# Peptides against a protein of PDB entry 5EFW: the designs that were tried, part 41

Target 1, 141 residues: chain A of PDB entry 5EFW
Amino acid sequence: TTLERIEKNFVITDPRLPDNPIIFASDSFLQLTEYSREEILGRNARFLQGPETDRATVRKIRDAIDNQTEVTVQLINYTKSGKKFWNLFHLQPMRDQKGDVQYFIGVQLDGTEHVRDAAEREGVMLIKKTAENIDEAAKEL

## One batch from the design tools (peptide; made by RFdiffusion4, then SolubleMPNN)

Design b1_p14_6_s4 (from b1_p14_6, 7 letters changed)
Fold by OpenDDE base, seed 2:
Structure b1_p14_6_s4 (fold): chain B 141 residues (1-141), chain A 14 residues (1-14)
Amino acid sequence: as target 1 above (141 residues)
Amino acid sequence: MEEARELYEKFLSA
């Protein structure tokens, strides 16, 4: 089983390249966002944002990247066709053995609906666990 | 873009 075929929505980005581009995307992520792999590799993930995406939430993501920390948020994203969806999103750095950030792992909840309360807590636990699994898998390359 | 492709292929090999 290849990393891209993991049945979760996720991307890996490289903050050491200009504009922190996507360097890897799962098949599920492509299906969710309606993009081909060719269309997104090498691009910053901001193309998923649109008019109703909360800018304060986007700033939280930016701050986490700048500070090399993890963050979990829920925000409006848009598919290629312009369809809005709620993205429960977890981002965390992938560090080397010396503790230096090599990549970021971004995980999106499978659903497209806004989740609250117990459902949100469950989703957060799931995407965080997914990120850890991806981190372990990617480090063993 | 070229660097991204190389890294993508690296992860595919996993």
Scores: peptide ipSAE 0.207, ipTM 0.781, DockQ to the pose 0.730
Fold by OpenDDE base, seed 4:
Structure b1_p14_6_s4 (fold): chain B 141 residues (1-141), chain A 14 residues (1-14)
Amino acid sequence: as target 1 above (141 residues)
Amino acid sequence: MEEARELYEKFLSA
């Protein structure tokens, strides 16, 4: 469908379900992480974490979910085959017309390297814009 | 999770 074919790495999760599982994933996300859609739907995205994933950064993500706020971080993730990659990650809530959180949108930068300075700022702007686009697209469905 | 699958289908069907 149109949403899953958006050429950006993203997932949608449902914090109202136990353990905030992934309920939607783009084709690009599957390619990035080397998982099939069947393998990840219904799972918490923590399967991307591994030995070198910074625990403090993970806690920032958890805090954002608990507080129903957005967050942007950069952390090491792992593909299904165990390949490490730097994930510039933006998470934000998708709210309904009443302002209640319905889902979370998670966007991952296209690159796999640790980005800094101007490149990081540019990446942050990109993934935030992507999240907004996904929010609008999803709400139209 | 069946619930997750149902929600996924919701997005796909729209």
Scores: peptide ipSAE 0.193, ipTM 0.764, DockQ to the pose 0.719
Fold by OpenDDE base, seed 3:
Structure b1_p14_6_s4 (fold): chain B 141 residues (1-141), chain A 14 residues (1-14)
Amino acid sequence: as target 1 above (141 residues)
Amino acid sequence: MEEARELYEKFLSA
């Protein structure tokens, strides 16, 4: 599909289903995390977390989902093989015509390094713009 | 999980 071929790291989750499972993942995301689509569809994205993942940052993500707001954070994630990477992550709700939350869009920056200062600001702008593009594309389905 | 799979298939069919 057109959505599947977007060359960005992203997932779509469904908060209306138990445990907010992943319902869509881009090919780039699968490559980044080293998981197959079959391994992650229907699962909560918490499988990316590990020993060095900051629990306070995870709580920020949880709070954003619970409050139906957007959030941007950097956190340590792990690939299937156990490799650590820094994830500049943006999460935002996808709303229906009534304004109710239908899905969440999660976007991960291209690259695996911790970014700071101007580079961080640039990365944040990029992943936010990417999320908006995905929102528009997904709403055409 | 089944509902999630159905939604995924919807995205793939689009």
Scores: peptide ipSAE 0.120, ipTM 0.721, DockQ to the pose 0.717
Fold by OpenDDE base, seed 5:
Structure b1_p14_6_s4 (fold): chain B 141 residues (1-141), chain A 14 residues (1-14)
Amino acid sequence: as target 1 above (141 residues)
Amino acid sequence: MEEARELYEKFLSA
């Protein structure tokens, strides 16, 4: 689809379904994580977490979902083959015309390296802008 | 949004 071919790493999840499963993933996300679409659709994105994933950071993500707010964090994730990467991650709710949360958009920075300072700020701006673009694109479907 | 839902349902219906 046009949406899945957007050259950014992102997923869309459905918090109205049990365990907030991934319902949509970009091709880039699949490439980044080394999973097939069939392996991830319908599943919670926690399969990307592993031994070195900071649990406090994960709790920030969970809190944002529960509170229906956006959050931006950087955490260790793992590919299917077990490769570690730093995921600069932005999550925000996608709301309907009434203002109710319908989905969440999760965007991952293209790079896999840990970023700090100016590079981190630049990455944050990028993934936030990407999330807004995806929000607009998804609402057009 | 509809595309996303359709993709999810396709997975579940497989």
Scores: peptide ipSAE 0.182, ipTM 0.734, DockQ to the pose 0.176

Design b1_p14_7_s1 (from b1_p14_7, 6 letters changed)
Fold by OpenDDE base, seed 5:
Structure b1_p14_7_s1 (fold): chain B 141 residues (1-141), chain A 14 residues (1-14)
Amino acid sequence: as target 1 above (141 residues)
Amino acid sequence: YERFLKDKEEVESL
């Protein structure tokens, strides 16, 4: 599908289901996080959090979900093997024609370091653009 | 990491 052809790290979640589970994960996301698709689908994205994940940042994401808004943050996430990475993360709702939220799109830009300044701005532009591409591609879901 | 997840059920849902 067009969605499957997007070579970026992303997931789509369904807030209409209990625990807002991941319903789609890109191949790149699986590679990044070191999980299989079956280990990911149907689960809440909380498994990416670990000891050094800033809870205040996580709360910003949670607030965005609850308020059905977009958010962009950087936080430490963990792979299945326990490897830390800095996740420049963008989340936005996918709305239907009536304006109701159907899904959330989460895009991850991974790095070994916290990105700042021009690199951060560039990364933010990239992941936001990616999210828009996903939104368009996922309209057929 | 799995041990951490088991020990910290306080991980906030997203």
Scores: peptide ipSAE 0.203, ipTM 0.748, DockQ to the pose 0.035
Fold by OpenDDE base, seed 1:
Structure b1_p14_7_s1 (fold): chain B 141 residues (1-141), chain A 14 residues (1-14)
Amino acid sequence: as target 1 above (141 residues)
Amino acid sequence: YERFLKDKEEVESL
């Protein structure tokens, strides 16, 4: 599918199912996080959090989900083996033709360090553009 | 780390 050809780190979640589970994960996302697809599908994305994940930043994401808005943040996430990485994360709702939220798109730009200034701006533009590409690809499914 | 993930009470839902 067109969605499967997007070579970026992303997930799609379904807020209309209990606990807003991941219903799609890209191959790159699985490689980054060290999980199999079977380990991720049907689960809430909370498993990426760990001891050094900033709870205030996570709350910004939670608020965006509750309010059905987009958000862009940077936070510490963890692989299955417990390795830390900085996640420049963008989330946005995917809406149907009537404007109702069907899914959320989450895009992750991974790094070994917190990005700032021009590098952060570049990353934000990239992950937002990626989210739009995912939105368009998903409409064709 | 695995023990931390098992204790999801310390982790916010998304």
Scores: peptide ipSAE 0.207, ipTM 0.757, DockQ to the pose 0.036
Fold by OpenDDE base, seed 4:
Structure b1_p14_7_s1 (fold): chain B 141 residues (1-141), chain A 14 residues (1-14)
Amino acid sequence: as target 1 above (141 residues)
Amino acid sequence: YERFLKDKEEVESL
């Protein structure tokens, strides 16, 4: 599918199911996080959090989900092996033709450090564009 | 990190 051909780190979640589980994960996301697809599908994305993950930042994501809006943040996430990475993360709702939220799209830009200034702006533009591409591709399914 | 994983119930849901 067109969705499967997007070579970026992303997941799609279903807020209509209990615990807003991941229902799709890109191959790149699996490689980044060091999990198998079987380990991830059907689970809430909370498993990426760890000791140094800023809970206030996580709450911003939670609020966006509750309010069915988009958000862009940077937070520490962890791979399966416990490696930390800075996740420049963008989340946005995917809406059906009636305007109702059907899914959430989460895009991750990984880095070894917190990005600032021009690098941050560039990353934000990239992950937002990626999210739009995913939204369009997912509608074809 | 392993100890943190044991307390995953305290991790914020997304």
Scores: peptide ipSAE 0.207, ipTM 0.741, DockQ to the pose 0.033
Fold by OpenDDE base, seed 3:
Parts: C-alpha cells; sequence; structure tokens
Structure b1_p14_7_s1 (fold): chain B 141 residues (1-141), chain A 14 residues (1-14)
C-alpha cells in the first residue's frame, strides 16, 4: 500500500474504537520499538511509557487527543527490551471531508538525547511533513 | 522494570 512505502516511524490509531488502538504501524516503528506487528495492532500506545516518562508531557498528548488537536512534544519511551529513547513526537488528527476525526497520526523521531534549538526545529519540520504525507496516504484506509 | 510493566494499568492512556 501507499502507507507501507513511507519509510518513517509512525502509527495510526482509531479513536472511534475502544481504547484508541493502533491500527497501523510502520516497519520502522516496529524495528525501533522491538515489537512485532502482532504485538502492536489493536493495542493502545501506552505500552511505550515507562518509569522516566514525564507524566505531564503524556497529559499534553492526552489533552490533544481529547480536544482533537495536534501536539508536538519530546518524551522518554521504552522498547520491548526496556531500552530508553527520546521520542520527538508529533500527533495530529486525520479528518474526513466533513471535518470529523477518523484517525490520529503519530510520528516518532527517535534519539539518544533530548534535542534542542536548530536540531529540534529541524526534527519538528521533518515529523510534521511526514505526518502530512501520511495523512494523504491514509485517505485510502 | 518488569514490575513496572505489570503495573501498566497506572499508565495514562493515549
Amino acid sequence: as target 1 above (141 residues)
Amino acid sequence: YERFLKDKEEVESL
């Protein structure tokens, strides 16, 4: 599919289903997080959180979902093996032609450090552009 | 960390 050709870390979730489960995960995302597709699909993305994940930052993401808005944050996430990584994360709603939210698109830029300044700005531009590409490709879902 | 994984019910939903 067109989505499968996007070589970036991303997931698509369905807020219309119970617990807003992941319905699509890119191959890169699976490689990053060390989970199989079978382990990911149908689950809420909460499994990426761990002891050092900032709960206030998570709340910003939760608020964006509740308000059906976009958000960009950095937070610590964990792989299946328990390895920490800094996730420069962008989330945005995917809307239909009537303006109703169908899905959420989540894009992850992984790193070993909390990025700042020019590096952060560059990363934000990249993940936002990626999200727009996914939005266009996901119209066929 | 394994104990934390068992207590993931305390983790905020996304």
Scores: peptide ipSAE 0.211, ipTM 0.739, DockQ to the pose 0.034

Design b1_p14_7_s2 (from b1_p14_7, 8 letters changed)
Fold by OpenDDE base, seed 3:
Structure b1_p14_7_s2 (fold): chain B 141 residues (1-141), chain A 14 residues (1-14)
Amino acid sequence: as target 1 above (141 residues)
Amino acid sequence: YERFLKDLEEVKSL
């Protein structure tokens, strides 16, 4: 279902490694983007960007990473086959017990159109909740 | 939903 897909689309990145590579990707994320796990692990997620991806929005993501803050944006992404989709994207840092950033959690909600108003708010709530669930699960080592 | 839970378990192993 759409809800299940919302809950399952995520990656974990490691900002402590060069170029903040993806170190984990959910099966749903692989299905969404049409890439194999081998094709994306160890790479920066920028391979999802293309000609119509808004560069100002990309800069917001970069700024959030640099400032170690969370951000929620909506941007055009591309599958391996070149299919465009609107990505309602939430990014937040995963911190250790000392408060230092250890990883970033990225959660994606795919759509055929730019969502707005109530639909956007609902989507944002869902992807944020998913990110929190991932964060909580990861802390239980 | 099982795969999502499995993914979370894998995240815990990072």
Scores: peptide ipSAE 0.152, ipTM 0.783, DockQ to the pose 0.112
Fold by OpenDDE base, seed 1:
Structure b1_p14_7_s2 (fold): chain B 141 residues (1-141), chain A 14 residues (1-14)
Amino acid sequence: as target 1 above (141 residues)
Amino acid sequence: YERFLKDLEEVKSL
């Protein structure tokens, strides 16, 4: 679809289904993580986590979902082949016309190293803007 | 995904 071809790493999840599974993934996200679409859809995104993933950071993500708020974190993720990468990750709710949460948009910026200072600020601005653009684009479909 | 598209149509019609 047109949405899948957006050249950004993102997923959409459904918190109204058991365990908030991924219901949509961009082509870029699949390339980044080395998974097929069939391997991703219907699963919780926690399969990207591994031994060096900071559990406190993961809890921040969980809390944001539970409280229906946005969050931005940086954490270690793993590809299907086991390659580590730093994921600057932004999550925000997608709301209906009444303001009720329907879905979550997750945007990923990959890196070989932990980004800091100006680079991190730039990345945060980028992924937040990306999430807003995806939200708007999805509403036009 | 189908439900997603349906919900998006509702959001579109504000």
Scores: peptide ipSAE 0.052, ipTM 0.691, DockQ to the pose 0.105
Fold by OpenDDE base, seed 4:
Structure b1_p14_7_s2 (fold): chain B 141 residues (1-141), chain A 14 residues (1-14)
Amino acid sequence: as target 1 above (141 residues)
Amino acid sequence: YERFLKDLEEVKSL
């Protein structure tokens, strides 16, 4: 689809389904993570986690989902081949016109390096803006 | 980023 071809790393998940599975993934996300679409659709995004992924950070993500709020974190993720990368990650709920959460949008920074200071702030602004753009675009589908 | 914007525009036009 056209949405899949958006040149940003993102997924859409469905918290109304068991275990909040990925229901949509961009081509860029697949390239970043080295997975095929069929390998990840219907799965929880936790497959990106590994030995060095900070569990406290993961808990922040889970808490945000449970509380239906947004969160921005940076954590170690792993590609299919086992390559580590730093994932500056933003997650936010997609709400309907009544304000009810229907989906979550997860955006991953295009870069794979650990970012700090000004670079981190810039990255955060970018992925947040990207999430808003995806939210707007997806609602029109 | 420009390509991203174009892709979004295309999606919105559907």
Scores: peptide ipSAE 0.024, ipTM 0.634, DockQ to the pose 0.048
Fold by OpenDDE base, seed 2:
Structure b1_p14_7_s2 (fold): chain B 141 residues (1-141), chain A 14 residues (1-14)
Amino acid sequence: as target 1 above (141 residues)
Amino acid sequence: YERFLKDLEEVKSL
């Protein structure tokens, strides 16, 4: 499908289900995080967090979900094996024609370093564009 | 689409 052909790190979650579980994960996301699809579907994405994940940044994500808004942050995430990576993360709601939130789209740009300045701006533009592509692809289904 | 629907249905069945 068009959605499956998007070769980026992303998930789709369902806020209408308890604890906003992941309902779709890209192959790249599975490779990045070192989890199988069976291990992550039906779970909240918080399993990527660990000791060095900034709690204030996590609160920004939670607030965006609660308020049904988009947010872009950088935070430390962990793979299944415990490897740390910097996640330039963009979250946005997927809305129906009535404007009601159906899903959330989460896009991850992984890196070994916290990106700044021009590199950060470039990354943000990339993951936002990716999120829009995912939104369009999902709505075509 | 088929894969997406399958994943969606699996999660909703939990």
Scores: peptide ipSAE 0.278, ipTM 0.822, DockQ to the pose 0.799

Design b1_p14_7_s3 (from b1_p14_7, 7 letters changed)
Fold by OpenDDE base, seed 3:
Structure b1_p14_7_s3 (fold): chain B 141 residues (1-141), chain A 14 residues (1-14)
Amino acid sequence: as target 1 above (141 residues)
Amino acid sequence: YKEFLESKKEVESL
């Protein structure tokens, strides 16, 4: 599908199901996080958090989900093997024709460092554009 | 890290 052709780190979650599980994960996301598809599908994305993940930042994401809004943050996430990475993360709702939220799109830009200034702005533009591409691709399903 | 993984119930849901 067009969605499967997007070569970026992303997931799609279904907030209409219990615990807002991941229902789609890109191949790149699986490679980044070191999980298999079977280990990811049906799970809440909380498994990416670890000891150094800032709880206040996580709360910003949680609030965005609850309020059905978009958010962009940077936080420390962990691979299956326990490797830390900085996640420049963008989340936005995918709405149906009635305007109701069907899914959430989560896009991850991974890095070894917290990005600042121009690099951050460029990364934000990239992941937001990616999210829009995913939104468009998913509507074709 | 391993101890934290065993306490996943303490992490915030997303």
Scores: peptide ipSAE 0.222, ipTM 0.725, DockQ to the pose 0.033
Fold by OpenDDE base, seed 1:
Structure b1_p14_7_s3 (fold): chain B 141 residues (1-141), chain A 14 residues (1-14)
Amino acid sequence: as target 1 above (141 residues)
Amino acid sequence: YKEFLESKKEVESL
């Protein structure tokens, strides 16, 4: 599918199902996080959090989901083996033709460092553009 | 990491 050809780190979740599970994960996302597809499909994305994940930042994401809005944040996430990485994360709702939320799109830009200033702006532009591409491709879901 | 997730209260859902 067109969705499968997007070579970026992303997931799609279904808020209409209990616990807003991941229903799609890109190959790059699996490589980044060190999980198999079978290990993450049907699960909530909370498994990426760990000891140094800022709970206030997580709350911003939760609020965006509850309010059905987009958000962009940067937070510590963990791989399956426990390696930390900085995740410049963008989330936005995917809406149907009636305007109702159908899915959420989450895009991750990984790095070894917290990015700031121009680098952050560039990353934000990239992940937002990626999210729009995913939104268009995901219309076939 | 796995032990951390098991020992702590469930982290906030997303």
Scores: peptide ipSAE 0.220, ipTM 0.745, DockQ to the pose 0.034
Fold by OpenDDE base, seed 4:
Structure b1_p14_7_s3 (fold): chain B 141 residues (1-141), chain A 14 residues (1-14)
Amino acid sequence: as target 1 above (141 residues)
Amino acid sequence: YKEFLESKKEVESL
């Protein structure tokens, strides 16, 4: 499918299901996080959090979900093996023709360090563009 | 997908 052709780290979640579980994960996301598809489908993405994940940043994500808005943040996430990575993360709602939220799109740009300034701006543009591509691809489903 | 729900105090971190 067009969605499967997007070679970026992303997930799609379903806020209409209990606990907003992941319903789709890209192959790249699985590779990044070191999880199998079976391990993550149906689960809330909170399993990526760990000891050094900033709770305030996580709250921003929660607030965006609750308010059905987009958000872009950087936070520490953890792979299955416990490896830390900086996640430049963008989340946005996927809306139907009526404007109702159907899904959330989460896009991850991984890095070994927190990025700032021009590098951050570039990354943000990239993950936002990716989210738009995912949104369009998913509408074809 | 298969739904697997677990209640946790932690919030979403996509």
Scores: peptide ipSAE 0.119, ipTM 0.706, DockQ to the pose 0.061
Fold by OpenDDE base, seed 5:
Structure b1_p14_7_s3 (fold): chain B 141 residues (1-141), chain A 14 residues (1-14)
Amino acid sequence: as target 1 above (141 residues)
Amino acid sequence: YKEFLESKKEVESL
């Protein structure tokens, strides 16, 4: 599918199902997080959090989901083996023709450090554009 | 890794 051809770290979740589970994960996301597809599909993305994940930042994501809005943040996430990475994360709703939220798109830009200033702005533009590409491709779902 | 797993108890739903 066109969606499968997007070579970026991303997931699609279904907020209409209990616990907003991941229903699609890119190959790159699996590689980044060190999980198999079977380990991820049907699960809430909370498994990426760890001891140094800022809970206030997580709450910003949670609020965006509850309010059905987009959000962009940076937070520490963890791989299956416990490796930390800085996740420049963008989330946005995917809406149907009526304007109702069908899915959420989550895009991850991983790094070894927190990005700031021009580097952050560049990363934000990249992940937002990626999310738009996913939105267009996901219309086939 | 043990500390990592323990932190899972306090994670927030997304």
Scores: peptide ipSAE 0.217, ipTM 0.734, DockQ to the pose 0.032

Design b1_p14_7_s4 (from b1_p14_7, 8 letters changed)
Fold by OpenDDE base, seed 1:
Structure b1_p14_7_s4 (fold): chain B 141 residues (1-141), chain A 14 residues (1-14)
Amino acid sequence: as target 1 above (141 residues)
Amino acid sequence: YERFLRDLEEVRSL
């Protein structure tokens, strides 16, 4: 679809379904993670985590979902082949016109290296803006 | 980034 072709790494999840599964993934996200669309749709995104993923950072993500808030973190994730990469990740709820949470939008920085200082700030601004753009586009689907 | 914006515009025009 046109949405899948957007050249940014992102997923959409459905918190109204059991275990908040991924219901949409961009082509870029699949390329980054080395998974097919069939392999990830219907699954919770935690399959990207591994031995060196900071558990405290993961808890921040879970807390944001539970509290229906946004969060921005950087954590180690793993591709299907087991390669580690740094994921600068932004998550935010997508709400309907009544203010109820319908979905979550997760955006990953287009890169695999740990970013710091000015580069991190720039990356955060980019992924937040990306999430807002996706939110606006998705509401018109 | 230009392609991203173009793709978003296409989605919004549906």
Scores: peptide ipSAE 0.025, ipTM 0.653, DockQ to the pose 0.048
Fold by OpenDDE base, seed 5:
Structure b1_p14_7_s4 (fold): chain B 141 residues (1-141), chain A 14 residues (1-14)
Amino acid sequence: as target 1 above (141 residues)
Amino acid sequence: YERFLRDLEEVRSL
């Protein structure tokens, strides 16, 4: 779809379904993670986590979902082949006209290396902006 | 980035 072809790493999840599964994944996200769309859709995004993923950071993500708020973190994720990468990740709720949460938008920085200082700040701004743009675009569907 | 913007515009036009 046009949404899937947006040249950014992102997923959309549906918290109204059991275990908040991924319902959309961009082509770039599939390339990043080395999964097919069939392997990802309908699953919770936790399959990206592995042994070195910081559990405290994961809890921050979980808390944001539970509280229906946004969060920005950087954590170790794993590709299908088992390669580790640093994921600068932003999550925010997508709300309907009544203000109720319909979906979550998850955006991952294009780079896979750990970012710090100015680079991190710039990356955060980028993924937040991307999330807002996706939110606006997706609402038109 | 240009492709991203183009894709967004396409989505918004749907």
Scores: peptide ipSAE 0.025, ipTM 0.651, DockQ to the pose 0.050
Fold by OpenDDE base, seed 3:
Structure b1_p14_7_s4 (fold): chain B 141 residues (1-141), chain A 14 residues (1-14)
Amino acid sequence: as target 1 above (141 residues)
Amino acid sequence: YERFLRDLEEVRSL
């Protein structure tokens, strides 16, 4: 399917379920995070956080969910094996034809370093475009 | 899309 062919790191979550669990994860996301699909489906994505994950950044994500808005941040995430990576993360709501939020799309751009300036801008543009593509693909099905 | 729907169904069954 169109959605399954999107070879990017992303998840879809359902804020209408308790604790906004992941309901879909791309193969690339599983490879990035080193989890199996069964290990993460039904869970809140916070399992990617760890000791060095900035709490203020996490709060920005939480606020975006609560306010049903998009957000773009960089934060430290951890793989299943405990390996740290910098996650340039974009989250945005997926809305129905009435404008009501149905899901959230989370897109991850992984890196070994915190990116700045032009590199960050390029990454942001990429993950935002990816999110829009996922939104479009999902809505057309 | 079928996978997506299955995953959604799976989560909602929890």
Scores: peptide ipSAE 0.053, ipTM 0.726, DockQ to the pose 0.805; fails the geometry check
Fold by OpenDDE base, seed 2:
Structure b1_p14_7_s4 (fold): chain B 141 residues (1-141), chain A 14 residues (1-14)
Amino acid sequence: as target 1 above (141 residues)
Amino acid sequence: YERFLRDLEEVRSL
């Protein structure tokens, strides 16, 4: 679909379904994580977590979902082959015209390295802007 | 938006 072809790493999840599964994944996200679309759709994104993933950071993501708020974190994720990468991750709700949460948009920075200071601030700005663009694009389809 | 909703409905029907 047009949404899948957006050249950024992102997923859309459906919190109204059991376990908040991924319902859309961009081509770039599949390339980053080394999974096929068939392997991703219908699953909770926790399969990207592994031994060195900070559980406290994961809890921040969980809390944001439960509270229907946005969050930005950086955490270790793993590809299908087991390769570690740093995921600068932004999550925000997609709301309908009444303000009710329908979906979540998750955006991952294009790079796989840990970022700090000015680079981190720039990355955060980029992934937040990307999430807004996805929200707008999805509503215009 | 209609196409987006259709795509979402397809996923929900899985």
Scores: peptide ipSAE 0.065, ipTM 0.712, DockQ to the pose 0.355; fails the geometry check

